# Peptides against a protein of PDB entry 3WG5, part 227

Target 1, 218 residues: chain A of PDB entry 3WG5
Amino acid sequence: LAKNIVYVAQIKGQITSYTYDQFDRYITIAEQDNAEAIIIELDTPGGRADAMMNIVQRIQQSKIPVIIYVYPPGASAASAGTYIALGSHLIAMAPGTSIGACRPILGYSQNGSIIEAPPKITNYFIAYIKSLAQESGRNATIAEEFITKDLSLTPEEALKYGVIEVVARDINELLKKSNGMKTKIPVNGRYVTLNFTNVEVRYLAPSFKDKLISYITD
Target 2, 218 residues: chain A of PDB entry 3WG5 as posed
Amino acid sequence: LAKNIVYVAQIKGQITSYTYDQFDRYITIAEQDNAEAIIIELDTPGGRADAMMNIVQRIQQSKIPVIIYVYPPGASAASAGTYIALGSHLIAMAPGTSIGACRPILGYSQNGSIIEAPPAITNYFIAYIKSLAQESGRNATIAEEFITKDLSLTPEEALKYGVIEVVARDINELLKKSNGMKTKIPVNGRYVTLNFTNVEVRYLAPSFKDKLISYITD

## One batch from the design tools (peptide; made by RFdiffusion4, then SolubleMPNN)

Design b2_p23_7_s2 (from b2_p23_7, 12 letters changed)
Fold by OpenDDE base, seed 2:
Structure b2_p23_7_s2 (fold): chain B 218 residues (1-218), chain C 218 residues (1-218), chain A 23 residues (1-23)
Amino acid sequence: as target 1 above (218 residues)
Amino acid sequence: as target 1 above (218 residues)
Amino acid sequence: MKTLDQIRASHKGYVELDPLQPK
């Protein structure tokens, strides 16, 4: 039986293999404690495609609902963050955040210019992001436009267009608004109705390793 | 006028943005001192495509010859390392090293399985690696087979097939054998004849930052 | 010259392809 516990963890910065380790650790802790859900406060400009795909897979394999919450105000789920969000059981955004801009690139040149991905790769990620949207019952047209038009949306727009499920100012409002919602993808093969009635909120801190990596990459 | 100085630096481990910073730093130091060349002792299993492409670009923009030396014995220039080597002014390998295995992948799954790159991505990197080989006057067919057949070569095979220019046991033998060779790609728009007559060898140590990153990633 | 990380930090909305992971 799921405990009346909701975990909250923060993931900030570029999506990398270390970010995968963070997701894995956080979700594992929440799974082990049989939490009702885990909320990941996500703030990312993007990152690595491989790490992103692994994170999506880890979320999809979660034994508990994983809620992506673009938080705090000023944060974004840009690029890889959008894919991760679209792969999750529920997406929430705080006011003053953004989602989208999902165009794949090969990287940056020395001069800071973008190295464009070939059309073939772009098409792969179009198909991929559309599949994530479709599987989660979210707006696949907008998901495609996150790539093809480099579209970025406000929380209000994202909600309106059926990209996300919740706009919330904080964790308490998120829990309140998402209570009774069904997950947009299955948990262990079933769509779960979220129950955030009288839950204990537990915050997961970044590991020492996580802190060290962030310190070096900034 | 180029000084009778040759720099030697070691780059070991995965190709990442930090590896780019190492290459940039090392080459910049050697450029500033107007070195005859820099030799990069490379040992890598592969790494990031973006970082690899940036490293190749940095080498190609070098004001001095950049020699990739797969060293020491037991080292490899695998995957990204092969691309870097093929993008350089001269490739050397020590006995007991390897080069090749350039098949692109999207990453690793949680279970450690390879996430295969779609054919479209593979074809992009086939074109790219062939271009590097062609531009450097190296065996483009073998370069393609590094991907299509996941081919790995010994130093002797790589030399025989025209992938590399030198087999050398150490820096001294490398300098001796490469003396009088022309760079395989231009330096500042001209092919340079390497002059290693009576050169001072200067070793560049990894920065504190480089050491810290290696310590965390291992 | 800006580090690659500094360049990346200056941009938002990127999916970096990493197809050359070590085996």
Scores: peptide ipSAE 0.236, ipTM 0.463, DockQ to the pose 0.813; fails the geometry check
Fold by OpenDDE base, seed 4:
Structure b2_p23_7_s2 (fold): chain B 218 residues (1-218), chain C 218 residues (1-218), chain A 23 residues (1-23)
Amino acid sequence: as target 1 above (218 residues)
Amino acid sequence: as target 1 above (218 residues)
Amino acid sequence: MKTLDQIRASHKGYVELDPLQPK
């Protein structure tokens, strides 16, 4: 029996292998408890493409709905964060957040300049991000422009253009607005209708390792 | 006046932004002391391309010779480690070490399978690794095969094929064998003849941060 | 000199490729 439980966890900072471990741990806990969903409060400037792809795959394999919530105000789902959002079952954004800026790069030079990705890499990520958008019934043209124009959107624009599903100020408003929505991708092969009626919200804390890594990487 | 000092530092594990910081710190210390050279004892399975490219650039900008020494026996300069070595002023390997296996991958899938890099990424790294080999007067054909065939070489093979300059069992043998060699790339625009006559060897310890990161990432 | 982490923190919105992961 599914418990009327929704988990909430925060993921902040660069998308790395450690971020994958956080996603995996959080989703696994929520799966084990047969939660109605997990909400990931995401604030990321971007990160590693490999970790991002693994996170997307982990979300797609989730036994429960994974909601990406760009939160708090001032947060972003930039770069890798946009791909993760587009790979999730539902995207929400708080007012004053942003999504986009997905241009792949090889990294940064010592002088702080961007090491540009070859056009061929850019084209791969264009195809990938478009696939994520198409599979989730989201705006594939805008998804492409996140790369080709380095486009960033407000929550209102992202909602208007069909990139995201919800604009919400807090978890309570998110639960209220997303109640009765269908997931944008399948959960265990089926589109799930979210049921947030009379749910208990459980917050997941970062592990000791997560805190230590965050302290070192900040 | 250059002090007759050679610094030795160890870099072990995955090539990351932290590894770049280690290289930068170690080289900077040796530069400040006007060392004859720094020897980096390298043991890496690979890592991030961006960090690797930054490390290569940092080595190329060094005011003193940077010698990559694949050490101890059982160590490798795999993947990113090979690029770093090829970007350095001199490469040495201990018996029982390896170099190569440079095929770019996007990462690992959840099932542990390799996410293959698009041919376009592979071609970029082929061009890059060949450039490093050519600039250093090393075997560009073998450098390409490190990618195209995922080739790994023994120290003896790498020496024979003109990938590396020295096979040495320890620091003393390395200093002895590399004495009087020219750097394979310029230092401050000039090829430097290494002078290891009557040198003091100074070992650099990892910083507290380096130790902490290693503890967390292991 | 800025650390690589400081450089990254100064830039938002790039997907960093890690094509050279260890096998």
Scores: peptide ipSAE 0.125, ipTM 0.539, DockQ to the pose 0.825; fails the geometry check
Fold by OpenDDE base, seed 5:
Structure b2_p23_7_s2 (fold): chain B 218 residues (1-218), chain C 218 residues (1-218), chain A 23 residues (1-23)
Amino acid sequence: as target 1 above (218 residues)
Amino acid sequence: as target 1 above (218 residues)
Amino acid sequence: MKTLDQIRASHKGYVELDPLQPK
């Protein structure tokens, strides 16, 4: 039996292999408890493509809805964060947050300049981000422009353009607004209607390992 | 005045942004002391392309010769480690080590399967690894085959094929064999003849941060 | 000289490619 439980966890900082471990741990806990959903409060400037792709795959394999919530105000789902959001069952943003800026790069030179990705790599990620948007019924044209025009959008713009599903100030407003929405991708092969009536909210804390990694990488 | 000092430092594990910081710190210390060279004892299964490219650039900008030494026996300069070695002023290997296996991948799926890189990415890294080999006067055909055939070589094979310059059992044998060799790439615009007569060997320890990162990533 | 992490922190919106993972 699905328990009327919604988990909330925070993921902050660069997307890395350790971020994958955090996603996997958080989703696994929520799956084991047969939660109604997990909400991931995401604040990221971007990160690694491999970790991002693995996180997207982990979300797509989830037994429960995974909601990405760009939170708090001032947070972003930049670059890799946008891909993760577009691969999720529902996207929400708080006012004063941003999404986009998805251009792939090879990295940074010692002088701080961007090492440009070959056109061939850029085209791969254009195809990939468009596939995520298309599969989730989100705006694939804007998804492409997150790369080709280096676009970043406000929550209001992202909602208007059909990139995201919810603008919410807090978890309570998110639950209220998303109640009765269908997931944008299937859960175990079925599009699920979210039921946030009489839910218990449970917060997941970072593990000791997660805290240690954050301390070193920040 | 160049001091008759050779620094030795160890870099072990995956090539990451933290590995770049280690290379930068070690080379900077050796540069500040006007060392005759720094030897980096390298043992890596591979890692991140961005970090690798930055490390190569840092080596190429070094004011002193940077020698990559695949050590101890059983160690490897796999994938990213091969690129780093090919970007260095001299490559040495201990008996029982390996170099190669440079095929780029996007990452691993949840089931542990390799996510293949698009042909376009593979071709980029073929061009890049060939450029490193050509610039250093090393075997560019074998460098390409490290990708296209996923080749790994023994020290004896790598020496025979002109991929590396020295096979040495230890630091003393390395210093003895490399004495009088010219760097394979320039130092400050000049090919330098290594002078390891009457040198003091100084070992650099990992910083506390380096140890903490290793503890978390291993 | 800025650390690579400091450089990254100064830039928002990047997908870093990691095509050279160990086998």
Scores: peptide ipSAE 0.222, ipTM 0.602, DockQ to the pose 0.797; fails the geometry check
Fold by OpenDDE base, seed 1:
Structure b2_p23_7_s2 (fold): chain B 218 residues (1-218), chain C 218 residues (1-218), chain A 23 residues (1-23)
Amino acid sequence: as target 1 above (218 residues)
Amino acid sequence: as target 1 above (218 residues)
Amino acid sequence: MKTLDQIRASHKGYVELDPLQPK
């Protein structure tokens, strides 16, 4: 029987417009091959709000399920990473990872101090993150608290509170645990039941461009 | 006879991941309506290289011609804007605009001084910008000099040197002058002859999101 | 002096809206 393909790709570092390119490229490859899903191993401290919102939109437009996997242990889906996760079809976290801390900032002063966002902007992102949570059937109250309380959660807490769907140590455990789960958002207008019973895992390497930009941003 | 539609949208400010969203949204709308073309009125001092490369890719994937129009007078397609223009199906400039100044930088120091890109990065962007120029049948030597000499050109110079295709004062003049021109890059694998003989101009307004982000970046 | 990127990297957990490019 023709094996269903699951793609796995890594996105690491700050969320920027380049991170959008990575998402777009990876998802496009997986779409072209009619993959069962793509798993994005995400490790981000956050980044730009604009890039984040684009990535969310790109995920939501995917013709295949996009699974955000906060990986490896020690990784985070911090700030922008949380929004991206909440915009995805399924969220998984490895033990020893974190999610949250979503307060928007305008940027950094010359001394490295945070420039606080005005209440108007903070409220916009509160509404936005709550929308992502609600649309995905995830905990909107916790999503709000990621901003208002700068809350960060462990995988266990995130699972308990209904922020994420899976805690998994590795890709194999993720596939096993997510098999038969419904996507939290629609794929092509339909909630999809994931089928990881007979899958081939294909790893997507970063492009030369991806490597170069990651090198510049690190 | 059913009027062919030409969309016009504005992109102003720094090239960021949000600028990518704007391009994607605008082009998508125009694609959905099977527009004859979309004209992007561009005014940018530059921005992020990653966002720029994504925008170029999005333009090149467009199902319709994307015309970059450096507008209004006083506007620039500086730095990242030049790459975007060179990646497009047609470039126009209004009198009193500029194009060029494409030297990559790593960023700014705390004191606002430019952090120079290492030769490796500079050479990468030289190769990239030359590729864009060559693919579009534009002046690759000048494209290189946008980096190596930090060259900026007037519309008249840019036209003279074969960097751009049109100098136009407004959208109406642009449509008149570009009518019957072939796209400089393929649309769906084919060079398209623009037909602006019987067109309806439709202006795309920025989304609420677009306005919010523009407000934050200005 | 830390680069702007180093400054950004030092602050985890923030959604950056506008990198203050030093004007």
Scores: peptide ipSAE 0.158, ipTM 0.377, DockQ to the pose 0.175; fails the geometry check

Design b2_p23_7_s3 (from b2_p23_7, 11 letters changed)
Fold by OpenDDE base, seed 4:
Structure b2_p23_7_s3 (fold): chain B 218 residues (1-218), chain C 218 residues (1-218), chain A 23 residues (1-23)
Amino acid sequence: as target 1 above (218 residues)
Amino acid sequence: as target 1 above (218 residues)
Amino acid sequence: MKSLNEIRASHRGYVELDPLAPK
């Protein structure tokens, strides 16, 4: 029996292999409990492409809907965070957040300047981000511009341009607004209609390891 | 007055931003003491390209010779480690170590398969690794093959092919064999002749933070 | 000199490639 449970977990900081482990752990817990969905409160400046691609794939393999919620106000789904969002079943943003700025780089020089990725890398990620947008029925042109123009959008702009599905101030408003929406990608091969009527919200805390890693990386 | 001091530090694990901080700290200490050189005992399976490029640049900016020593037996300078070695003033390897396997990848899929890098990424790193080899007067053809053939070499092969300068079982043998050698790249714009006659060896321990990071990443 | 972490923290919005990930 599907428990009318929605899990909420926070993922903050750089997208790394540890972030993949967090996504995997959180989604697995929610899957095991047959949750109606999991909401990931995301705040990231970006991170590693490999970890990002693995996270996207893990979301796509989820047995339950994974909602990316760019939260709290002041948070961003920057760079790798945008790809993750575009690979998810539903995207929400809180007011005062941002999404975009997806230009691939090789990293930062000692002086803090960007080491540019060669054009072929950029083109690969353009193709990849466009694919994610197209597969989810989201704006592929804007997805491309997240790279080519280093575009960043407000929640209102992202909603207007069909990049995201919901603008919500908090979890309660998110549940209310997303209730009855279809997932933008399949769950187990089917587009699922979200049912958030009379749900219990359960928060997943970071593991001790997650806390320790965050403490060291900050 | 140049203290006849050689510093030795160990760097083990994945090449990350933390590894850069270790290199920077260790080299800075040795620079401040006007050491004759620093030897970095390196054991790495690879890591981040950005961190690698920054480490290479930090080595190139060193006021003293930086010797990469692939150590102990069983260690490797794999992937990013090879680039770091090729960017250094002198490369040594212990018997039973390896160098190479530099093919760029985007990461690993969920099934553990390699996500191949697009040809343009591969070509960028081919150009980069060849440049490092050429600048250091090392075998640029083999450097390319570290990528194109995913080639790994033994110390004896690497010496034979002109990739490295020394095969040594321990620090004492390394100092003995490298004494009187010229650096393969400039130190402060000059090729330096190493003088390891009557040197004091000082070991640099990892910081508490370094130990903690290693504990978490392992 | 700023640490790489400080540099990264100062920059938002880049996908960092790890083309040299351990095999």
Scores: peptide ipSAE 0.102, ipTM 0.567, DockQ to the pose 0.813; fails the geometry check
Fold by OpenDDE base, seed 3:
Structure b2_p23_7_s3 (fold): chain B 218 residues (1-218), chain C 218 residues (1-218), chain A 23 residues (1-23)
Amino acid sequence: as target 1 above (218 residues)
Amino acid sequence: as target 1 above (218 residues)
Amino acid sequence: MKSLNEIRASHRGYVELDPLAPK
């Protein structure tokens, strides 16, 4: 029987327009090959709201399940990363990772101080993050508290509170634990049951352009 | 008598965090050399609000006058570029350029449609752009209409309505026309009278990093 | 599909919010 393919790609760093291009490229490759799923290993301190919203929409339009995996240990799905995760078909976290801290800011002052978002912007993102949680059947109260309390959760807390679906130390454990789970949002209008029983894992490398941009922006 | 130095640098493209780094670098060089002023030749379709606000703050903290020059003909100070201009010590435009169109957006959908900003965000930027206009003694009503009516102005209209200070076809005409003008905002707490009678013009080239980023992002 | 950069390049007169900058 032809092995079901699962793609794995890494997205690390700030969420930008370039990050959208990475998501789009990786998902498109996996769609073209009719993969069972793509796992995005995510490590982000946050980033742009627009890029984040575009990434969420791209995930929602995916023809295959997109699994956000906060990995490796020490990684975070902070700020924009939390929204992306909540917009995905399944969330997994490795032990020693974090999710949350979603308070919107206008940016940083020259002295490095946070420029706070006006209440009106904060309320918009509260409504948005709650909608993502509700649509995915995740904890909308905790989603709100990621903003209002600047809450950050461990993987174990996030699982306990119904924010995420899996705690896994590596890709093999993730595939094992998520096997037979239904996607939290639809794929092509249908909730899909993940089948990872006979899976070939394929790693997607960053493009040369991706490597060059990372080298320059780091 | 030691010639007063005026630096000229070009900033072209979308306003991003990288654009902030360009402004910071260029202004810092001009500050270190105790230049009479720096002229930033600006051509932008707009960009990020955070980067824009940081650039405005960087200009306001400048130890020397920062002149925004919408140049060459065909260039625009659109959206974020208008805010940057209104935050500067002097605005000039070349014939055949434009300024305005400041309606804030959340971004673009995947199909390229504009995601409109909620009224709450729009009102924030109305207040912000009006503050920049008021602080610089420029037309706050027109500044508001850059958002509410998505107004765009020619150089002649912008001059007539008190949005800008100079219409000039080139750097030489700009220096001639702005000579003896007072800055519209303070420099180190004082309004400065520009002295361009015996000026050496020095062009700042983009750094190697700047060129490399432009090559990759274009 | 057009990249976000391509989409942005096709449009003028935008103020894009970055309300979720890294901490």
Scores: peptide ipSAE 0.045, ipTM 0.537, DockQ to the pose 0.770; fails the geometry check
Fold by OpenDDE base, seed 1:
Structure b2_p23_7_s3 (fold): chain B 218 residues (1-218), chain C 218 residues (1-218), chain A 23 residues (1-23)
Amino acid sequence: as target 1 above (218 residues)
Amino acid sequence: as target 1 above (218 residues)
Amino acid sequence: MKSLNEIRASHRGYVELDPLAPK
């Protein structure tokens, strides 16, 4: 019996247009092989709003479930990473990771101070993050507080508050715990029950371009 | 008699944090050598607002005149590039270049459509671009229209409307035409008369890091 | 002075707007 394939890919660093290209490439590969799911091991401090929105849209258009896994311990789905997670079919976090801190900014001044976003921008992203939470059946109040209070949560808190679906130490525990869960958003218009029974885990390596970009952005 | 040094550096591509680092490095080198001025050959389609604001601030803090030169023919000071130019001590353009198209956007959708900025963002950048024009004694009405009408100008139009100071085909013509001009903004609190009599032109090469970043962002 | 990249790397948790993205 052909083993159900689960792809695992890593995305680390700032969310940029190149990060979008990575997401697109990884999801496309997994779609081509009709994978049961793709797990994206995410570690990001945040990044660009445009790239983030495009990544969310790409996940929503995926022909297969996209699981965002905040991994390894010490990783974060900060800012843009939280939006991406909230736009995904399932969120998992490893112990010792974080999610949240989603306040939109215009950037940093030369002295490192935050250039504040105008209130209308903040309100736009509040509406956007709440929509992602609502569409995925996740805690929209906490999603708003990721902006309004610059809230950051542990995996245990995020699970408790209904922001995420799984706390898992590794891929094996993730597969075990998420097996039989329904996706939090539709896949091709349908909520899919994840089937991780007798799966083959296939790791996607970063492209040479991905490595080069990561080397420069780190 | 020690020849007055004029530095020339090139900045090409998107305005990013790396572009800020290039501006900072180039201006710092020219400051250290007490150059008469630095000419930045600028070719940009735009970029990040935060990086743009930091670049403008870095130019305003320069101990020497910073001349933005839209070069070569076919180059543009588009979007963020226009703000940088308007924040500089002198603007020059080569024939066949453009300036303007400053309408703020939140980014591009996956299909390449513009994600519109909220009106408050647009108004913020209108106020900002007008302030740069006013402080530099340039056409603030046209500066606003770079946003409100997404206006783009030729060098001849930009000169005619008092947006720029010089149309020049090359560095030699730029030095000749700008010689004896006062800076449009202060250098260390004083308007400086440019002295390009018997100058040594010194070209700054991009660092290895600059080249690597350009290779990735292009 | 720290580079803008160093400053950004030191700060986590913000959505950076690119209101002047290239056309």
Scores: peptide ipSAE 0.104, ipTM 0.607, DockQ to the pose 0.811; fails the geometry check
Fold by OpenDDE base, seed 5:
Structure b2_p23_7_s3 (fold): chain B 218 residues (1-218), chain C 218 residues (1-218), chain A 23 residues (1-23)
Amino acid sequence: as target 1 above (218 residues)
Amino acid sequence: as target 1 above (218 residues)
Amino acid sequence: MKSLNEIRASHRGYVELDPLAPK
């Protein structure tokens, strides 16, 4: 039987317009091949709100399941990364990773102090993150606390509180544990049951442009 | 008599954290040489609010006058560029340039539609842009209208309305017209009278990093 | 002074607004 394909790609660093281009490219490749899913290994400290919102929308428009995997150990889905994860079809985390810390800011002052977002912006993102959690059937109370309390969770806590669906050490364990799970949001208007039996894993490499951007932004 | 030095540097493209690094580097060089001023040739469609606010603060902390010059013809100081200009010691524009269009947005949707900023964000930036105009003795009503009406002005209109101080075709005309003008904001706690008699113009080139970033972001 | 990038790297995850994106 022709093996169903699962793609794996890596997104590392700050969420920017270039990160959107990476997501779009990776998802498009997986869509063209009618993959069973794409797994995005995500490690981000956060980034831009506009890019984040566009990435969420691109994930929601995907013709295939998009799985966010916070990987490797020591990685985080911080801030914008949490929103992206909450907008995805399935969230997984490796042991020793973190998720949360979603407070909107205007940026950093020259002295390194946070420039706080006005309350209205904070409230907008509270509403937005809660909507992502609600639409995906995840814990909207914890999603709010990612902002209001600047909460960060371990994988075990995030699983326990119903923020994520899988804790996995590697891609093989992720595929094993997520096999038979329903997507938390629809794909083409339907909740899809993931079938990771008899799959071929294909890794997508960053483009030359992606590598160059990463080299400059890091 | 040892010629007083005026530096000229170019900032082109989107306002980002890298743009802040460019401003910081250029101003630092000019400060180290005790330059009479630095002129930043600015051409920007806009960019990040955090980077913009940091750039404004860096300009305000400068030990020497920082002049924003919207150049060449066809260039703009759009959105974030307008804020940077309004935060500077003197604004000049070349004929055929524009300034304004400062309405905050959250970003663009995938279809290219503007995601509108919530009213609270808009009001924050209205207050901020008005403060920059007021502190610099520029037209705060027009500064507000750059947001509320998404107003863009020609150099002649901007001069007429008291948004900018100089319309100049080139650096030589800028130096000639701005000679004897007082800075619109203090330098080291004092309003400085610009002395562009017997000056040497020195051009600062972008660093290798600056060139690489521009190549990738454009 | 630390670069803005160094400052950002030292802080864990904030959603940075780009309210002044080009039109």
Scores: peptide ipSAE 0.120, ipTM 0.591, DockQ to the pose 0.806; fails the geometry check

